# Peptides against a protein of PDB entry 5ZK1, part 10

Target 1, 52 residues: chain A of PDB entry 5ZK1
Amino acid sequence: KREVRLMKNREAARECRRKKKEYVKCLENRVAVLENQNKTLIEELKALKDLY
Target 2, 52 residues: chain A of PDB entry 5ZK1 as posed
Amino acid sequence: KREVRLMKNREAARESRRKKKEYVKCLENRVAVLENQNKTLIEELKALKDLY

## One batch from the design tools (peptide; aimed at target 1 V33 Q37 L41 E44)

Design b2_p15_2_s4 (made by RFdiffusion4, then SolubleMPNN; from b2_p15_2, 7 letters changed)
Fold by OpenDDE base, seed 1:
Structure b2_p15_2_s4 (fold): chain B 52 residues (1-52), chain A 15 residues (1-15)
Amino acid sequence: as target 1 above (52 residues)
Amino acid sequence: KVEEVLKKAKELLEK
């Protein structure tokens, strides 16, 4: 009985660490996309300002 | 709970 509980706890801890790593990767990718979009919009706004 | 957060994070990235 004790060994099965320790095995299940180790499995749950591995799964928790995996899911946390996947969540951080999704946030990092979203930040990179938003930073690129923001850079492009700032460049477009500068190009429009340089026409006036 | 954690899977729903991961699903929402992926859905936000694809928009």
Scores: peptide ipSAE 0.027, ipTM 0.512, DockQ to the pose 0.125
OpenDDE base, seeds 2, 3, 4, 5: peptide ipSAE 0.025, 0.024, 0.024, 0.025; ipTM 0.493, 0.515, 0.491, 0.505

Design b2_p15_3 (made by RFdiffusion4)
Pose (drawn by RFdiffusion4):
Structure b2_p15_3 (pose): chain A 52 residues (1-52), chain P 15 residues (1-15)
Amino acid sequence: as target 2 above (52 residues)
Amino acid sequence: IEELEELEEELKELE
């Protein structure tokens, strides 16, 4: 039973790594999006300020 | 992120 006990752990480590890399990718994607949104909002604020 | 997109729409309406 110990051999399977180790086999399930080995399999679980793969999925854990997959979720880890995927999660990091997700974080970086979120960052890029927030950057683009921030640049757009700042530019629109500059335009509305210049409107006065 | 959805709230920031709403703010962008609101700023465009003001222009």

Design b2_p15_3_s1 (made by RFdiffusion4, then SolubleMPNN; from b2_p15_3, 10 letters changed)
Fold by OpenDDE base, seed 1:
Structure b2_p15_3_s1 (fold): chain B 52 residues (1-52), chain A 15 residues (1-15)
Amino acid sequence: as target 1 above (52 residues)
Amino acid sequence: LEEKQKQLEELQKKL
């Protein structure tokens, strides 16, 4: 029946939006971790260079 | 996805 197909499409569209939101949040967290690691490594390299 | 997000949040707290 048409109604069952529309229900399944709405569920699939909700799940697609959920997965996209979680993927973006995973990328944002990965960027924040890499930016912090990069900052720490630059600060450590600067501290080592300032000893010479 | 949720497990990977938790792992990233835990790593971010240790830095």
Scores: peptide ipSAE 0.029, ipTM 0.525, DockQ to the pose 0.064
OpenDDE base, seeds 2, 3, 4, 5: peptide ipSAE 0.025, 0.026, 0.026, 0.026; ipTM 0.522, 0.523, 0.521, 0.516

Design b2_p15_3_s2 (made by RFdiffusion4, then SolubleMPNN; from b2_p15_3, 8 letters changed; failed a check: too like the target's own chain)
Amino acid sequence: LEELNKKLEELKKKL

Design b2_p15_3_s3 (made by RFdiffusion4, then SolubleMPNN; from b2_p15_3, 10 letters changed; failed a check: too like the target's own chain)
Amino acid sequence: LEKKNKELEELKKQL

Design b2_p15_3_s4 (made by RFdiffusion4, then SolubleMPNN; from b2_p15_3, 9 letters changed; failed a check: too like the target's own chain)
Amino acid sequence: IENKNKQLEELKKKL

Design b2_p15_4 (made by RFdiffusion4)
Pose (drawn by RFdiffusion4):
Structure b2_p15_4 (pose): chain A 52 residues (1-52), chain P 15 residues (1-15)
Amino acid sequence: as target 2 above (52 residues)
Amino acid sequence: EHLDKITETLDEPVD
């Protein structure tokens, strides 16, 4: 039973790594999105201030 | 037009 105990752990480590990398890429995607949104909002603020 | 752009940017999903 110990052999399977180790087998399930080996399999679980793969999925854990997959979720880890996927999560990191998700974070980086979110950063890029937030950067673009920030740039756009700042530019629109500049345009509205110049409107006065 | 600027207010529409702001609204579109705020409605964009982050996730």

Design b2_p15_4_s1 (made by RFdiffusion4, then SolubleMPNN; from b2_p15_4, 9 letters changed)
Fold by OpenDDE base, seed 5:
Structure b2_p15_4_s1 (fold): chain B 52 residues (1-52), chain A 15 residues (1-15)
Amino acid sequence: as target 1 above (52 residues)
Amino acid sequence: DLLERIQEALAKPLD
């Protein structure tokens, strides 16, 4: 009984760490896209301001 | 400037 509980806990902890890593990676990718879009928009706004 | 403040925010690593 104890060994089966310890095995299940180790599996649950591995799965929790996997899901957390995947979630963080999805957030990091979304952040990188938004940062790049924002940078481009700032550069475009600057270029427009430098023309007028 | 607003653009400068946004650039400063983008230059900070998101912790």
Scores: peptide ipSAE 0.031, ipTM 0.614, DockQ to the pose 0.101
OpenDDE base, seeds 1, 2, 3, 4: peptide ipSAE 0.024, 0.024, 0.024, 0.024; ipTM 0.558, 0.567, 0.563, 0.563

Design b2_p15_4_s2 (made by RFdiffusion4, then SolubleMPNN; from b2_p15_4, 9 letters changed)
Fold by OpenDDE base, seed 2:
Structure b2_p15_4_s2 (fold): chain B 52 residues (1-52), chain A 15 residues (1-15)
Amino acid sequence: as target 1 above (52 residues)
Amino acid sequence: SILERIKEALEKPLD
């Protein structure tokens, strides 16, 4: 039936949007971790240079 | 931002 195909397509589209939202959140968390690690490494590198 | 535009597009209702 056409209605059952349209229902399944709407369910698949909702699941696709959910997975994409989760992937974006994972990328944002990874960026925040890398930015913090980079900041710490820059501060450590500065502290090492300030010893000379 | 591009990220906010993506979030807004993902929150739009399905027709």
Scores: peptide ipSAE 0.046, ipTM 0.653, DockQ to the pose 0.022
OpenDDE base, seeds 1, 3, 4, 5: peptide ipSAE 0.045, 0.028, 0.042, 0.030; ipTM 0.651, 0.552, 0.641, 0.511

Design b2_p15_4_s3 (made by RFdiffusion4, then SolubleMPNN; from b2_p15_4, 10 letters changed)
Fold by OpenDDE base, seed 3:
Structure b2_p15_4_s3 (fold): chain B 52 residues (1-52), chain A 15 residues (1-15)
Amino acid sequence: as target 1 above (52 residues)
Amino acid sequence: SLLERIKKALATPLD
């Protein structure tokens, strides 16, 4: 009984680490896209302000 | 925690 509980805990811990890594990668990709979009919008707003 | 370090890194703008 103890060995089965330890095995299930190790499996749950591996799955938790996997899901966390996937979630972080998704957030990193989203941040990179949003930062690039925000940079472009700031540059466009600067160029527009420099015309006035 | 590792999660709080990651959240902090994702909340800091890249210069």
Scores: peptide ipSAE 0.042, ipTM 0.592, DockQ to the pose 0.034
OpenDDE base, seeds 1, 2, 4, 5: peptide ipSAE 0.033, 0.033, 0.029, 0.026; ipTM 0.592, 0.587, 0.579, 0.552

Design b2_p15_4_s4 (made by RFdiffusion4, then SolubleMPNN; from b2_p15_4, 9 letters changed)
Fold by OpenDDE base, seed 1:
Formats: structure tokens, C-alpha cells, sequence
Structure b2_p15_4_s4 (fold): chain B 52 residues (1-52), chain A 15 residues (1-15)
């Protein structure tokens, strides 16, 4: 009985760490997409301002 | 999965 509880705890801890890594990767991807979009919009706004 | 749906939503442009 004790060994089965320890095994299940180790599995739950591995899964928790996996989910945390996947969540961080999703945030990093979102930041990269938003930073690229913001850069493009700033460049387009500069090009538009340089016409006036 | 819930995580795949979150990835797909976070990879989309902000409209």
C-alpha cells in the first residue's frame, strides 16, 4: 500500500512539472507573436508618419 | 486536450 501511494505521488509530480513547462512554452510563444506584431505595427506607423 | 486548445488560442493573432 505505501509504495503504490509513493509511486502515484511521483507520477502526479512529473505530470505537474510537464503541465507547468507546457504552460510556460505557451506564454513564450504568445509573447513572441505579440512582440513581432507590435514591431510590425510600429514600423508601419513610422512609414506612415514619414509620408507627412 | 485543454492544453492544445490553449496553445492554439495563444498562437492566434489578436484581432
Amino acid sequence: as target 1 above (52 residues)
Amino acid sequence: SLLERIKEALEKPLD
Scores: peptide ipSAE 0.027, ipTM 0.555, DockQ to the pose 0.153
OpenDDE base, seeds 2, 3, 4, 5: peptide ipSAE 0.024, 0.027, 0.027, 0.025; ipTM 0.530, 0.551, 0.549, 0.543

Design b2_p15_5 (made by RFdiffusion4)
Pose (drawn by RFdiffusion4):
Structure b2_p15_5 (pose): chain A 52 residues (1-52), chain P 15 residues (1-15)
Amino acid sequence: as target 2 above (52 residues)
Amino acid sequence: SVTETLEESTEELEE
């Protein structure tokens, strides 16, 4: 029973690593999106201020 | 343009 106890753990470590990397890719993607949104909003604010 | 950027960014962040 201990052998399977170790086998399930080995298998679980793979999925854990997959979710880890995937999560990091997600965070980075969210950062890029937020950078683009920020740049667009700032530029529009500059344009509206110049409108006055 | 601001509304479109906010909608597109919200959709991409929900993924």

Design b2_p15_5_s1 (made by RFdiffusion4, then SolubleMPNN; from b2_p15_5, 10 letters changed)
Fold by OpenDDE base, seed 1:
Structure b2_p15_5_s1 (fold): chain B 52 residues (1-52), chain A 15 residues (1-15)
Amino acid sequence: as target 1 above (52 residues)
Amino acid sequence: KVEEALKKAQELLAK
């Protein structure tokens, strides 16, 4: 009985670490996309301001 | 307001 509980806890801890790693990677990708979009929008707004 | 937002966004991207 005790060993089965320790095994299940180790499995749950591995799954929690996996989900956290996937979530961080998703956030890093979203940040990189938003930074690139913001850079493009700032460059477009600057080019528009330099035209008028 | 737009110019200050642009300035802050440029300062964040320059880091």
Scores: peptide ipSAE 0.023, ipTM 0.537, DockQ to the pose 0.069
OpenDDE base, seeds 2, 3, 4, 5: peptide ipSAE 0.022, 0.022, 0.020, 0.022; ipTM 0.518, 0.471, 0.529, 0.483

Design b2_p15_5_s2 (made by RFdiffusion4, then SolubleMPNN; from b2_p15_5, 9 letters changed; failed a check: a repeat of another design)
Amino acid sequence: KVEEALKKAKELLEK

Design b2_p15_5_s3 (made by RFdiffusion4, then SolubleMPNN; from b2_p15_5, 9 letters changed)
Fold by OpenDDE base, seed 1:
Structure b2_p15_5_s3 (fold): chain B 52 residues (1-52), chain A 15 residues (1-15)
Amino acid sequence: as target 1 above (52 residues)
Amino acid sequence: KVEKALKEAKELLEK
């Protein structure tokens, strides 16, 4: 009985760490996409302002 | 709770 509880706790801790890493990776990817979109929009706005 | 937040974050990246 004790060993089965320790095994289940180790599995739950591995799954918790996996889910946290996947969530951080999704946030990092979203930040990179938004930073690139923001950079492009700022460059387009500068190019438009330089025409006037 | 974490699975819901992970799903919502993926759906926001795919838009």
Scores: peptide ipSAE 0.027, ipTM 0.513, DockQ to the pose 0.101
OpenDDE base, seeds 2, 3, 4, 5: peptide ipSAE 0.025, 0.021, 0.024, 0.025; ipTM 0.498, 0.500, 0.477, 0.484

Design b2_p15_5_s4 (made by RFdiffusion4, then SolubleMPNN; from b2_p15_5, 8 letters changed)
Fold by OpenDDE base, seed 5:
Structure b2_p15_5_s4 (fold): chain B 52 residues (1-52), chain A 15 residues (1-15)
Amino acid sequence: as target 1 above (52 residues)
Amino acid sequence: RVKEALEKAKELLEK
């Protein structure tokens, strides 16, 4: 009984770490996309402002 | 949720 509980706890801890790593990677990718989109929009707004 | 958000982030990087 004890060994099975320790095995299940190790598996749950591995899965928790995996899910956390994937969540962080998802946030990092979303931040990079939003930062790039924001940069492009700022550059487009500057180019439009420099025409007037 | 996390899987869906990863796929959405990939789709946004490919555009």
Scores: peptide ipSAE 0.025, ipTM 0.513, DockQ to the pose 0.120
OpenDDE base, seeds 1, 2, 3, 4: peptide ipSAE 0.023, 0.022, 0.023, 0.024; ipTM 0.504, 0.499, 0.512, 0.528

Design b2_p15_6 (made by RFdiffusion4)
Pose (drawn by RFdiffusion4):
Structure b2_p15_6 (pose): chain A 52 residues (1-52), chain P 15 residues (1-15)
Amino acid sequence: as target 2 above (52 residues)
Amino acid sequence: EEELEELIEELEELL
């Protein structure tokens, strides 16, 4: 039973790594999105300020 | 992020 006990753990470590990398990709992607949204909002604020 | 997109639309309406 111990051998399977270790086999399930080995399999679980793979999925864990997959979710880890995927999660980091997700965080970076979110960062890039938030950077673009921020640049757009700032530019529009500059334009509205220049409107006065 | 959806709220920031809504804000961008609102600011564009003002321009």

Design b2_p15_6_s1 (made by RFdiffusion4, then SolubleMPNN; from b2_p15_6, 8 letters changed; failed a check: too like the target's own chain)
Amino acid sequence: IEEKNKEIEELKKKL

Design b2_p15_6_s2 (made by RFdiffusion4, then SolubleMPNN; from b2_p15_6, 9 letters changed)
Fold by OpenDDE base, seed 5:
Structure b2_p15_6_s2 (fold): chain B 52 residues (1-52), chain A 15 residues (1-15)
Amino acid sequence: as target 1 above (52 residues)
Amino acid sequence: IEEKNKKLEELRKQL
């Protein structure tokens, strides 16, 4: 009984670390996309403002 | 005029 509980805890801890790593990677990718989109929109707004 | 045209072309390259 004790060894099976320790095995399940080790598996749950591995899965928790995996999910956290995947979540961070998804956030980093989303930040990079949003930063690029925001930069483009700021450059577009600047170009439009400098036309008038 | 030329500077405005350049900025419009830069904007078109971003779309």
Scores: peptide ipSAE 0.027, ipTM 0.563, DockQ to the pose 0.055
OpenDDE base, seeds 1, 2, 3, 4: peptide ipSAE 0.026, 0.024, 0.025, 0.027; ipTM 0.563, 0.447, 0.558, 0.579

Design b2_p15_6_s3 (made by RFdiffusion4, then SolubleMPNN; from b2_p15_6, 9 letters changed; failed a check: too like the target's own chain)
Amino acid sequence: LEEKNKELEELKKKL

Design b2_p15_6_s4 (made by RFdiffusion4, then SolubleMPNN; from b2_p15_6, 8 letters changed)
Fold by OpenDDE base, seed 5:
Structure b2_p15_6_s4 (fold): chain B 52 residues (1-52), chain A 15 residues (1-15)
Amino acid sequence: as target 1 above (52 residues)
Amino acid sequence: LEEKQKEIEELRKKL
């Protein structure tokens, strides 16, 4: 019983670390996309403001 | 995004 619990805990801990790494990578990609979109929108707003 | 957060939280509750 103890060894099976320790094995399952090690497997769950490996999976938790894997999913945490995937989540961080997903956030980094989303931040990069949003920063680029925000930059483009600021440049467009500036171009529109410079027309008036 | 939310599904991955839920899945991480469920794993934290099992550890």
Scores: peptide ipSAE 0.037, ipTM 0.562, DockQ to the pose 0.019
OpenDDE base, seeds 1, 2, 3, 4: peptide ipSAE 0.032, 0.026, 0.036, 0.030; ipTM 0.468, 0.485, 0.549, 0.487

Design b2_p15_7 (made by RFdiffusion4; failed a check: too like the target's own chain)
Pose (drawn by RFdiffusion4):
Structure b2_p15_7 (pose): chain A 52 residues (1-52), chain P 15 residues (1-15)
Amino acid sequence: as target 2 above (52 residues)
Amino acid sequence: IEENEKLIEELKKLL
């Protein structure tokens, strides 16, 4: 039973790594999105201030 | 992120 005990752990480590990488990617994607939104909002604030 | 998108739409209406 210990061999399977180790086999399930080995399989679980793969999925864990997959989720880890995927999660990092998700975080970087979110960062890029927040950066673009921030640049757009700042530009629109500059335009509205220039409107006065 | 959805709230920022709405804000960007609202600001575009003002410009």

Design b2_p15_7_s1 (made by RFdiffusion4, then SolubleMPNN; from b2_p15_7, 4 letters changed)
Fold by OpenDDE base, seed 1:
Structure b2_p15_7_s1 (fold): chain B 52 residues (1-52), chain A 15 residues (1-15)
Amino acid sequence: as target 1 above (52 residues)
Amino acid sequence: IEEKNKQIEELRKLL
C-alpha cells in the first residue's frame, strides 16, 4: 500500500539525516584535534628555536 | 589544516 511506502521513505530519510549529522560531528572533532596538535607542534618548534 | 601543516614544515626546515 502507498502508506507503507511513505512510512519506509520517512524512516530512511530520518536515518540518512542521522548518519549525516554523525559524520559531520566526526569531521568537526577530527578538525579540532588536528588544529590543536598543529598548534602544539608549532609552539614546541618555536620554543626549541628560541633556545638556539 | 594544509596551511598549518605547511607552517610546521617551514619551521622544521629552520631547526
Scores: peptide ipSAE 0.031, ipTM 0.523, DockQ to the pose 0.177
OpenDDE base, seeds 2, 3, 4, 5: peptide ipSAE 0.031, 0.029, 0.031, 0.029; ipTM 0.523, 0.516, 0.518, 0.401

Design b2_p15_7_s2 (made by RFdiffusion4, then SolubleMPNN; from b2_p15_7, 4 letters changed)
Fold by OpenDDE base, seed 4:
Structure b2_p15_7_s2 (fold): chain B 52 residues (1-52), chain A 15 residues (1-15)
Amino acid sequence: as target 1 above (52 residues)
Amino acid sequence: IEERNKLIEEMRKLL
């Protein structure tokens, strides 16, 4: 009984670390997309201000 | 999806 609980705990801990890594990667991708969109919008706003 | 469902089922067997 104890060894089976320790194995299941190790598996659950591995899966928790995997999910955390996937979540961080999702956040990093969202940050990169938002930073690129924000840069483009700032460049468009600058071009619009330089027209008037 | 399958690995997640296995983990949920293993957690249910602990409770």
Scores: peptide ipSAE 0.049, ipTM 0.648, DockQ to the pose 0.013
OpenDDE base, seeds 1, 2, 3, 5: peptide ipSAE 0.034, 0.038, 0.033, 0.037; ipTM 0.610, 0.619, 0.564, 0.613

Design b2_p15_7_s3 (made by RFdiffusion4, then SolubleMPNN; from b2_p15_7 with N4K L7E)
Fold by OpenDDE base, seed 5:
Structure b2_p15_7_s3 (fold): chain B 52 residues (1-52), chain A 15 residues (1-15)
Amino acid sequence: as target 1 above (52 residues)
Amino acid sequence: IEEKEKEIEELKKLL
């Protein structure tokens, strides 16, 4: 009984860490896309402002 | 959320 509980707890802890790592990677990718879009929009707004 | 609730419920059944 105890060894099976320790095995299942270790499996659940591995899966929890995996899911957390995947979620962080998804957020990092989303942040990188939004930062690049925001940079492009700021550069376009600056170029438009420097024309007038 | 539901998968985490299932994982917790499975852990409770092992105690």
Scores: peptide ipSAE 0.034, ipTM 0.566, DockQ to the pose 0.012
OpenDDE base, seeds 1, 2, 3, 4: peptide ipSAE 0.030, 0.027, 0.026, 0.033; ipTM 0.522, 0.507, 0.463, 0.561

Design b2_p15_7_s4 (made by RFdiffusion4, then SolubleMPNN; from b2_p15_7 with N4K E5N; failed a check: too like the target's own chain)
Amino acid sequence: IEEKNKLIEELKKLL

Design b2_p15_8 (made by RFdiffusion4)
Pose (drawn by RFdiffusion4):
Structure b2_p15_8 (pose): chain A 52 residues (1-52), chain P 15 residues (1-15)
Amino acid sequence: as target 2 above (52 residues)
Amino acid sequence: TEKVKKVLEELEELF
């Protein structure tokens, strides 16, 4: 039974790594999105201030 | 502006 106990752990480590890399990708993507949103909002604020 | 509305909707969807 120990051999399977180790086999399931080996399999679980793969999925864990997959979820880790996927999560990091997600975080980076969210960062890029937030950077674009921020640049757009700042530019619009500049345009509205220049409107006065 | 349309851009601001779009960015706020996308921000809500992101969170």

Design b2_p15_8_s1 (made by RFdiffusion4, then SolubleMPNN; from b2_p15_8, 7 letters changed)
Fold by OpenDDE base, seed 1:
Parts: sequence; structure tokens; C-alpha cells
Structure b2_p15_8_s1 (fold): chain B 52 residues (1-52), chain A 15 residues (1-15)
Amino acid sequence: as target 1 above (52 residues)
Amino acid sequence: SKKVEEVLKKLKELF
């Protein structure tokens, strides 16, 4: 009985760490995409402003 | 489990 509970706890802890890593990676990729989009939009706005 | 996978899917669909 005890060994089965310890095994299930170890498995649950592995899955928790995996899901946390996937969540962080998803946020990091979203930040990188948004930062690149903002950079491009700021460069386009500067190029348009430099025409005036 | 299913709720976290749904949130991760919705976040990936924003890319």
C-alpha cells in the first residue's frame, strides 16, 4: 500500500513539472511573438513619421 | 488535467 502511494505521488509530481514547463514555454513564445510584432509596428510607424 | 490542456490549447491558438 505505501509503495503504490509513493509511486503515484512521483508520477503526479512529474506530470505537474511537465505541465508547468509547457505553460512557461507557451508564455515565452507568446512574449517573443508580441515583442517582434511591436518592434515591426514601431519601425513602420517611425518610417511613416519620417515622411513628415 | 483536461482544464489545463484546454488553457494550453487556447494559449497556443493565439500564435
Scores: peptide ipSAE 0.044, ipTM 0.503, DockQ to the pose 0.091
OpenDDE base, seeds 2, 3, 4, 5: peptide ipSAE 0.039, 0.040, 0.041, 0.026; ipTM 0.489, 0.490, 0.488, 0.476

Design b2_p15_8_s2 (made by RFdiffusion4, then SolubleMPNN; from b2_p15_8, 9 letters changed)
Fold by OpenDDE base, seed 3:
Structure b2_p15_8_s2 (fold): chain B 52 residues (1-52), chain A 15 residues (1-15)
Amino acid sequence: as target 1 above (52 residues)
Amino acid sequence: SKKVEEALKKLKELL
């Protein structure tokens, strides 16, 4: 009984670490995309302001 | 990361 509980805990901890790593990677990718979008929009807004 | 660079490239093609 104890060994089976320790095995299941180890599996759950591995899965938790995997899910956290995937979530962080998804956030890093989303941040990089949003930073690029924001940069482009700021550059476009500057170009529009330079026309007035 | 190649996937981030590809996603950024696709985004630049749409703007």
Scores: peptide ipSAE 0.047, ipTM 0.473, DockQ to the pose 0.068
OpenDDE base, seeds 1, 2, 4, 5: peptide ipSAE 0.026, 0.030, 0.032, 0.025; ipTM 0.505, 0.537, 0.516, 0.497

Design b2_p15_8_s3 (made by RFdiffusion4, then SolubleMPNN; from b2_p15_8, 5 letters changed)
Fold by OpenDDE base, seed 4:
Structure b2_p15_8_s3 (fold): chain B 52 residues (1-52), chain A 15 residues (1-15)
Amino acid sequence: as target 1 above (52 residues)
Amino acid sequence: SEKVEKVLEELKKLL
């Protein structure tokens, strides 16, 4: 009985760490996309201002 | 989100 509980706890801890790593990677990718979009929009707004 | 709108308004002032 004790060994089975320790095994299940180790599996749950591995799965929790995996899910956290995947979530962080999804956030990092979303930040990189948003930073690039913001940079492009700022450059487009500057180019429009430099035309007037 | 009011925080995002403030950041966008500050960015527009720098352009």
Scores: peptide ipSAE 0.031, ipTM 0.443, DockQ to the pose 0.056
OpenDDE base, seeds 1, 2, 3, 5: peptide ipSAE 0.025, 0.030, 0.023, 0.023; ipTM 0.502, 0.433, 0.502, 0.506

Design b2_p15_8_s4 (made by RFdiffusion4, then SolubleMPNN; from b2_p15_8, 5 letters changed)
Fold by OpenDDE base, seed 5:
Structure b2_p15_8_s4 (fold): chain B 52 residues (1-52), chain A 15 residues (1-15)
Amino acid sequence: as target 1 above (52 residues)
Amino acid sequence: SEKVEKVLKELKELE
């Protein structure tokens, strides 16, 4: 039936948007962790340089 | 897609 196909398409489109949102959020979290780690390492390198 | 789920898992294991 046409209605069942339209329902399944709406469900698939919702699931596609959900998975895309989860993927973007995971990338954003990973970028934030890496940026913080890089900042800490740069600060540690500066502190070591200021001792000499 | 199993590929997207793998990438999501790998990125979470690196946190």
Scores: peptide ipSAE 0.028, ipTM 0.511, DockQ to the pose 0.095
OpenDDE base, seeds 1, 2, 3, 4: peptide ipSAE 0.024, 0.024, 0.023, 0.019; ipTM 0.546, 0.553, 0.517, 0.522

## One batch from the design tools (peptide; aimed at target 1 K19 R30)

Design b2_p16_1 (made by RFdiffusion4; failed a check: too like the target's own chain)
Pose (drawn by RFdiffusion4):
Structure b2_p16_1 (pose): chain A 52 residues (1-52), chain P 16 residues (1-16)
Amino acid sequence: as target 2 above (52 residues)
Amino acid sequence: ESYNKTLDEEMKELKE
């Protein structure tokens, strides 16, 4: 039973790594999105201030 | 399994 005990752990480590890398990719994607949103909002604020 | 579920939940929140 110990062999399977170790086999399930080995398999679980793969999925864990997959979820880890995927999560990091997600974070980076979120960061790029937030950067673009920030640039757009700042530019619009500059345009509205120039409107006065 | 619990750790991976927590990562999935955090990912759903980040995408919202």

Design b2_p16_1_s1 (made by RFdiffusion4, then SolubleMPNN; from b2_p16_1, 10 letters changed)
Fold by OpenDDE base, seed 3:
Structure b2_p16_1_s1 (fold): chain B 52 residues (1-52), chain A 16 residues (1-16)
Amino acid sequence: as target 1 above (52 residues)
Amino acid sequence: SRENEELEKEMEKLKA
């Protein structure tokens, strides 16, 4: 009985860490995309401003 | 996000 509970807890802890790592990776990817888009838009706005 | 709230609840259950 105790060993089965410890195994289930270890499995749940592994799955929780996996899902958390995937979620953080999705956020990091989203931030990187938004930062790149923002940088591009700022560069385009500078290029437009330098024409006037 | 619902998934983040579920992860937080699962993390809290693992600390207990």
Scores: peptide ipSAE 0.042, ipTM 0.565, DockQ to the pose 0.073
OpenDDE base, seeds 1, 2, 4, 5: peptide ipSAE 0.042, 0.036, 0.023, 0.037; ipTM 0.560, 0.547, 0.551, 0.558

Design b2_p16_1_s2 (made by RFdiffusion4, then SolubleMPNN; from b2_p16_1, 10 letters changed)
Fold by OpenDDE base, seed 2:
Structure b2_p16_1_s2 (fold): chain B 52 residues (1-52), chain A 16 residues (1-16)
Amino acid sequence: as target 1 above (52 residues)
Amino acid sequence: SRENRRLEEEMEKLLA
């Protein structure tokens, strides 16, 4: 029936949006970790350069 | 990423 197909499509669309949100959150967390690591390495390199 | 490709394929199937 058409109604059952529309219900299944709405469920699939909700699940796709959920998975996309989880994937974006994983990327945002990875970016935040890499940005913090990069900042720390730049600060360490500056501190080492100021010793010479 | 394998997971990004799966999300793209799932979105494509919903738009088709």
Scores: peptide ipSAE 0.054, ipTM 0.610, DockQ to the pose 0.074
OpenDDE base, seeds 1, 3, 4, 5: peptide ipSAE 0.023, 0.022, 0.023, 0.022; ipTM 0.620, 0.605, 0.618, 0.583

Design b2_p16_1_s3 (made by RFdiffusion4, then SolubleMPNN; from b2_p16_1, 10 letters changed)
Fold by OpenDDE base, seed 2:
Structure b2_p16_1_s3 (fold): chain B 52 residues (1-52), chain A 16 residues (1-16)
Amino acid sequence: as target 1 above (52 residues)
Amino acid sequence: SRENERLEKEMEKLKA
Protein backbone atom coordinates (compact mmCIF):
# COMPACT_ATOMS: atom_id res chain seq x y z
CA LYS B 1 0.00 0.00 0.00
CA ARG B 2 2.72 2.63 0.89
CA GLU B 3 4.77 1.89 -2.27
CA VAL B 4 1.69 2.32 -4.55
CA ARG B 5 0.95 5.71 -2.90
CA LEU B 6 4.58 6.83 -3.39
CA MET B 7 4.48 5.69 -7.05
CA LYS B 8 1.21 7.62 -7.70
CA ASN B 9 2.64 10.72 -5.98
CA ARG B 10 5.82 10.53 -8.14
CA GLU B 11 3.69 10.17 -11.31
CA ALA B 12 1.44 13.12 -10.31
CA ALA B 13 4.52 15.26 -9.50
CA ARG B 14 6.07 14.43 -12.93
CA GLU B 15 2.82 15.31 -14.74
CA CYS B 16 2.45 18.59 -12.75
CA ARG B 17 6.04 19.60 -13.68
CA ARG B 18 5.39 18.68 -17.36
CA LYS B 19 2.16 20.74 -17.55
CA LYS B 20 3.84 23.68 -15.74
CA LYS B 21 6.70 23.63 -18.29
CA GLU B 22 4.18 23.56 -21.19
CA TYR B 23 2.20 26.46 -19.64
CA VAL B 24 5.38 28.57 -19.17
CA LYS B 25 6.35 27.87 -22.82
CA CYS B 26 2.86 28.98 -23.93
CA LEU B 27 3.23 32.22 -21.90
CA GLU B 28 6.73 32.87 -23.33
CA ASN B 29 5.38 32.44 -26.88
CA ARG B 30 2.41 34.74 -26.11
CA VAL B 31 4.75 37.40 -24.66
CA ALA B 32 7.01 37.22 -27.75
CA VAL B 33 3.98 37.63 -30.08
CA LEU B 34 2.57 40.56 -28.06
CA GLU B 35 5.98 42.28 -27.88
CA ASN B 36 6.33 41.97 -31.67
CA GLN B 37 2.77 43.28 -32.24
CA ASN B 38 3.44 46.18 -29.87
CA LYS B 39 6.71 47.03 -31.70
CA THR B 40 4.89 47.03 -35.06
CA LEU B 41 2.05 49.23 -33.72
CA ILE B 42 4.57 51.70 -32.22
CA GLU B 43 6.46 51.86 -35.54
CA GLU B 44 3.18 52.38 -37.48
CA LEU B 45 2.20 55.16 -35.04
CA LYS B 46 5.63 56.81 -35.46
CA ALA B 47 5.40 56.59 -39.26
CA LEU B 48 1.89 58.12 -39.09
CA LYS B 49 3.13 60.97 -36.83
CA ASP B 50 6.09 61.65 -39.15
CA LEU B 51 3.58 62.34 -42.00
CA TYR B 52 2.09 65.30 -40.04
CA SER A 1 -6.73 30.56 -18.08
CA ARG A 2 -8.20 27.02 -18.16
CA GLU A 3 -4.68 25.55 -18.10
CA ASN A 4 -3.65 27.67 -15.09
CA GLU A 5 -6.78 26.49 -13.22
CA ARG A 6 -5.84 22.85 -14.03
CA LEU A 7 -2.29 23.42 -12.71
CA GLU A 8 -3.64 24.98 -9.48
CA LYS A 9 -6.02 22.01 -8.96
CA GLU A 10 -3.16 19.54 -9.56
CA MET A 11 -0.83 21.38 -7.14
CA GLU A 12 -3.60 21.38 -4.50
CA LYS A 13 -4.02 17.59 -4.93
CA LEU A 14 -0.25 17.16 -4.38
CA LYS A 15 -0.38 19.14 -1.09
CA ALA A 16 -3.36 17.13 0.30
Scores: peptide ipSAE 0.055, ipTM 0.595, DockQ to the pose 0.075
OpenDDE base, seeds 1, 3, 4, 5: peptide ipSAE 0.024, 0.051, 0.026, 0.026; ipTM 0.575, 0.592, 0.562, 0.541

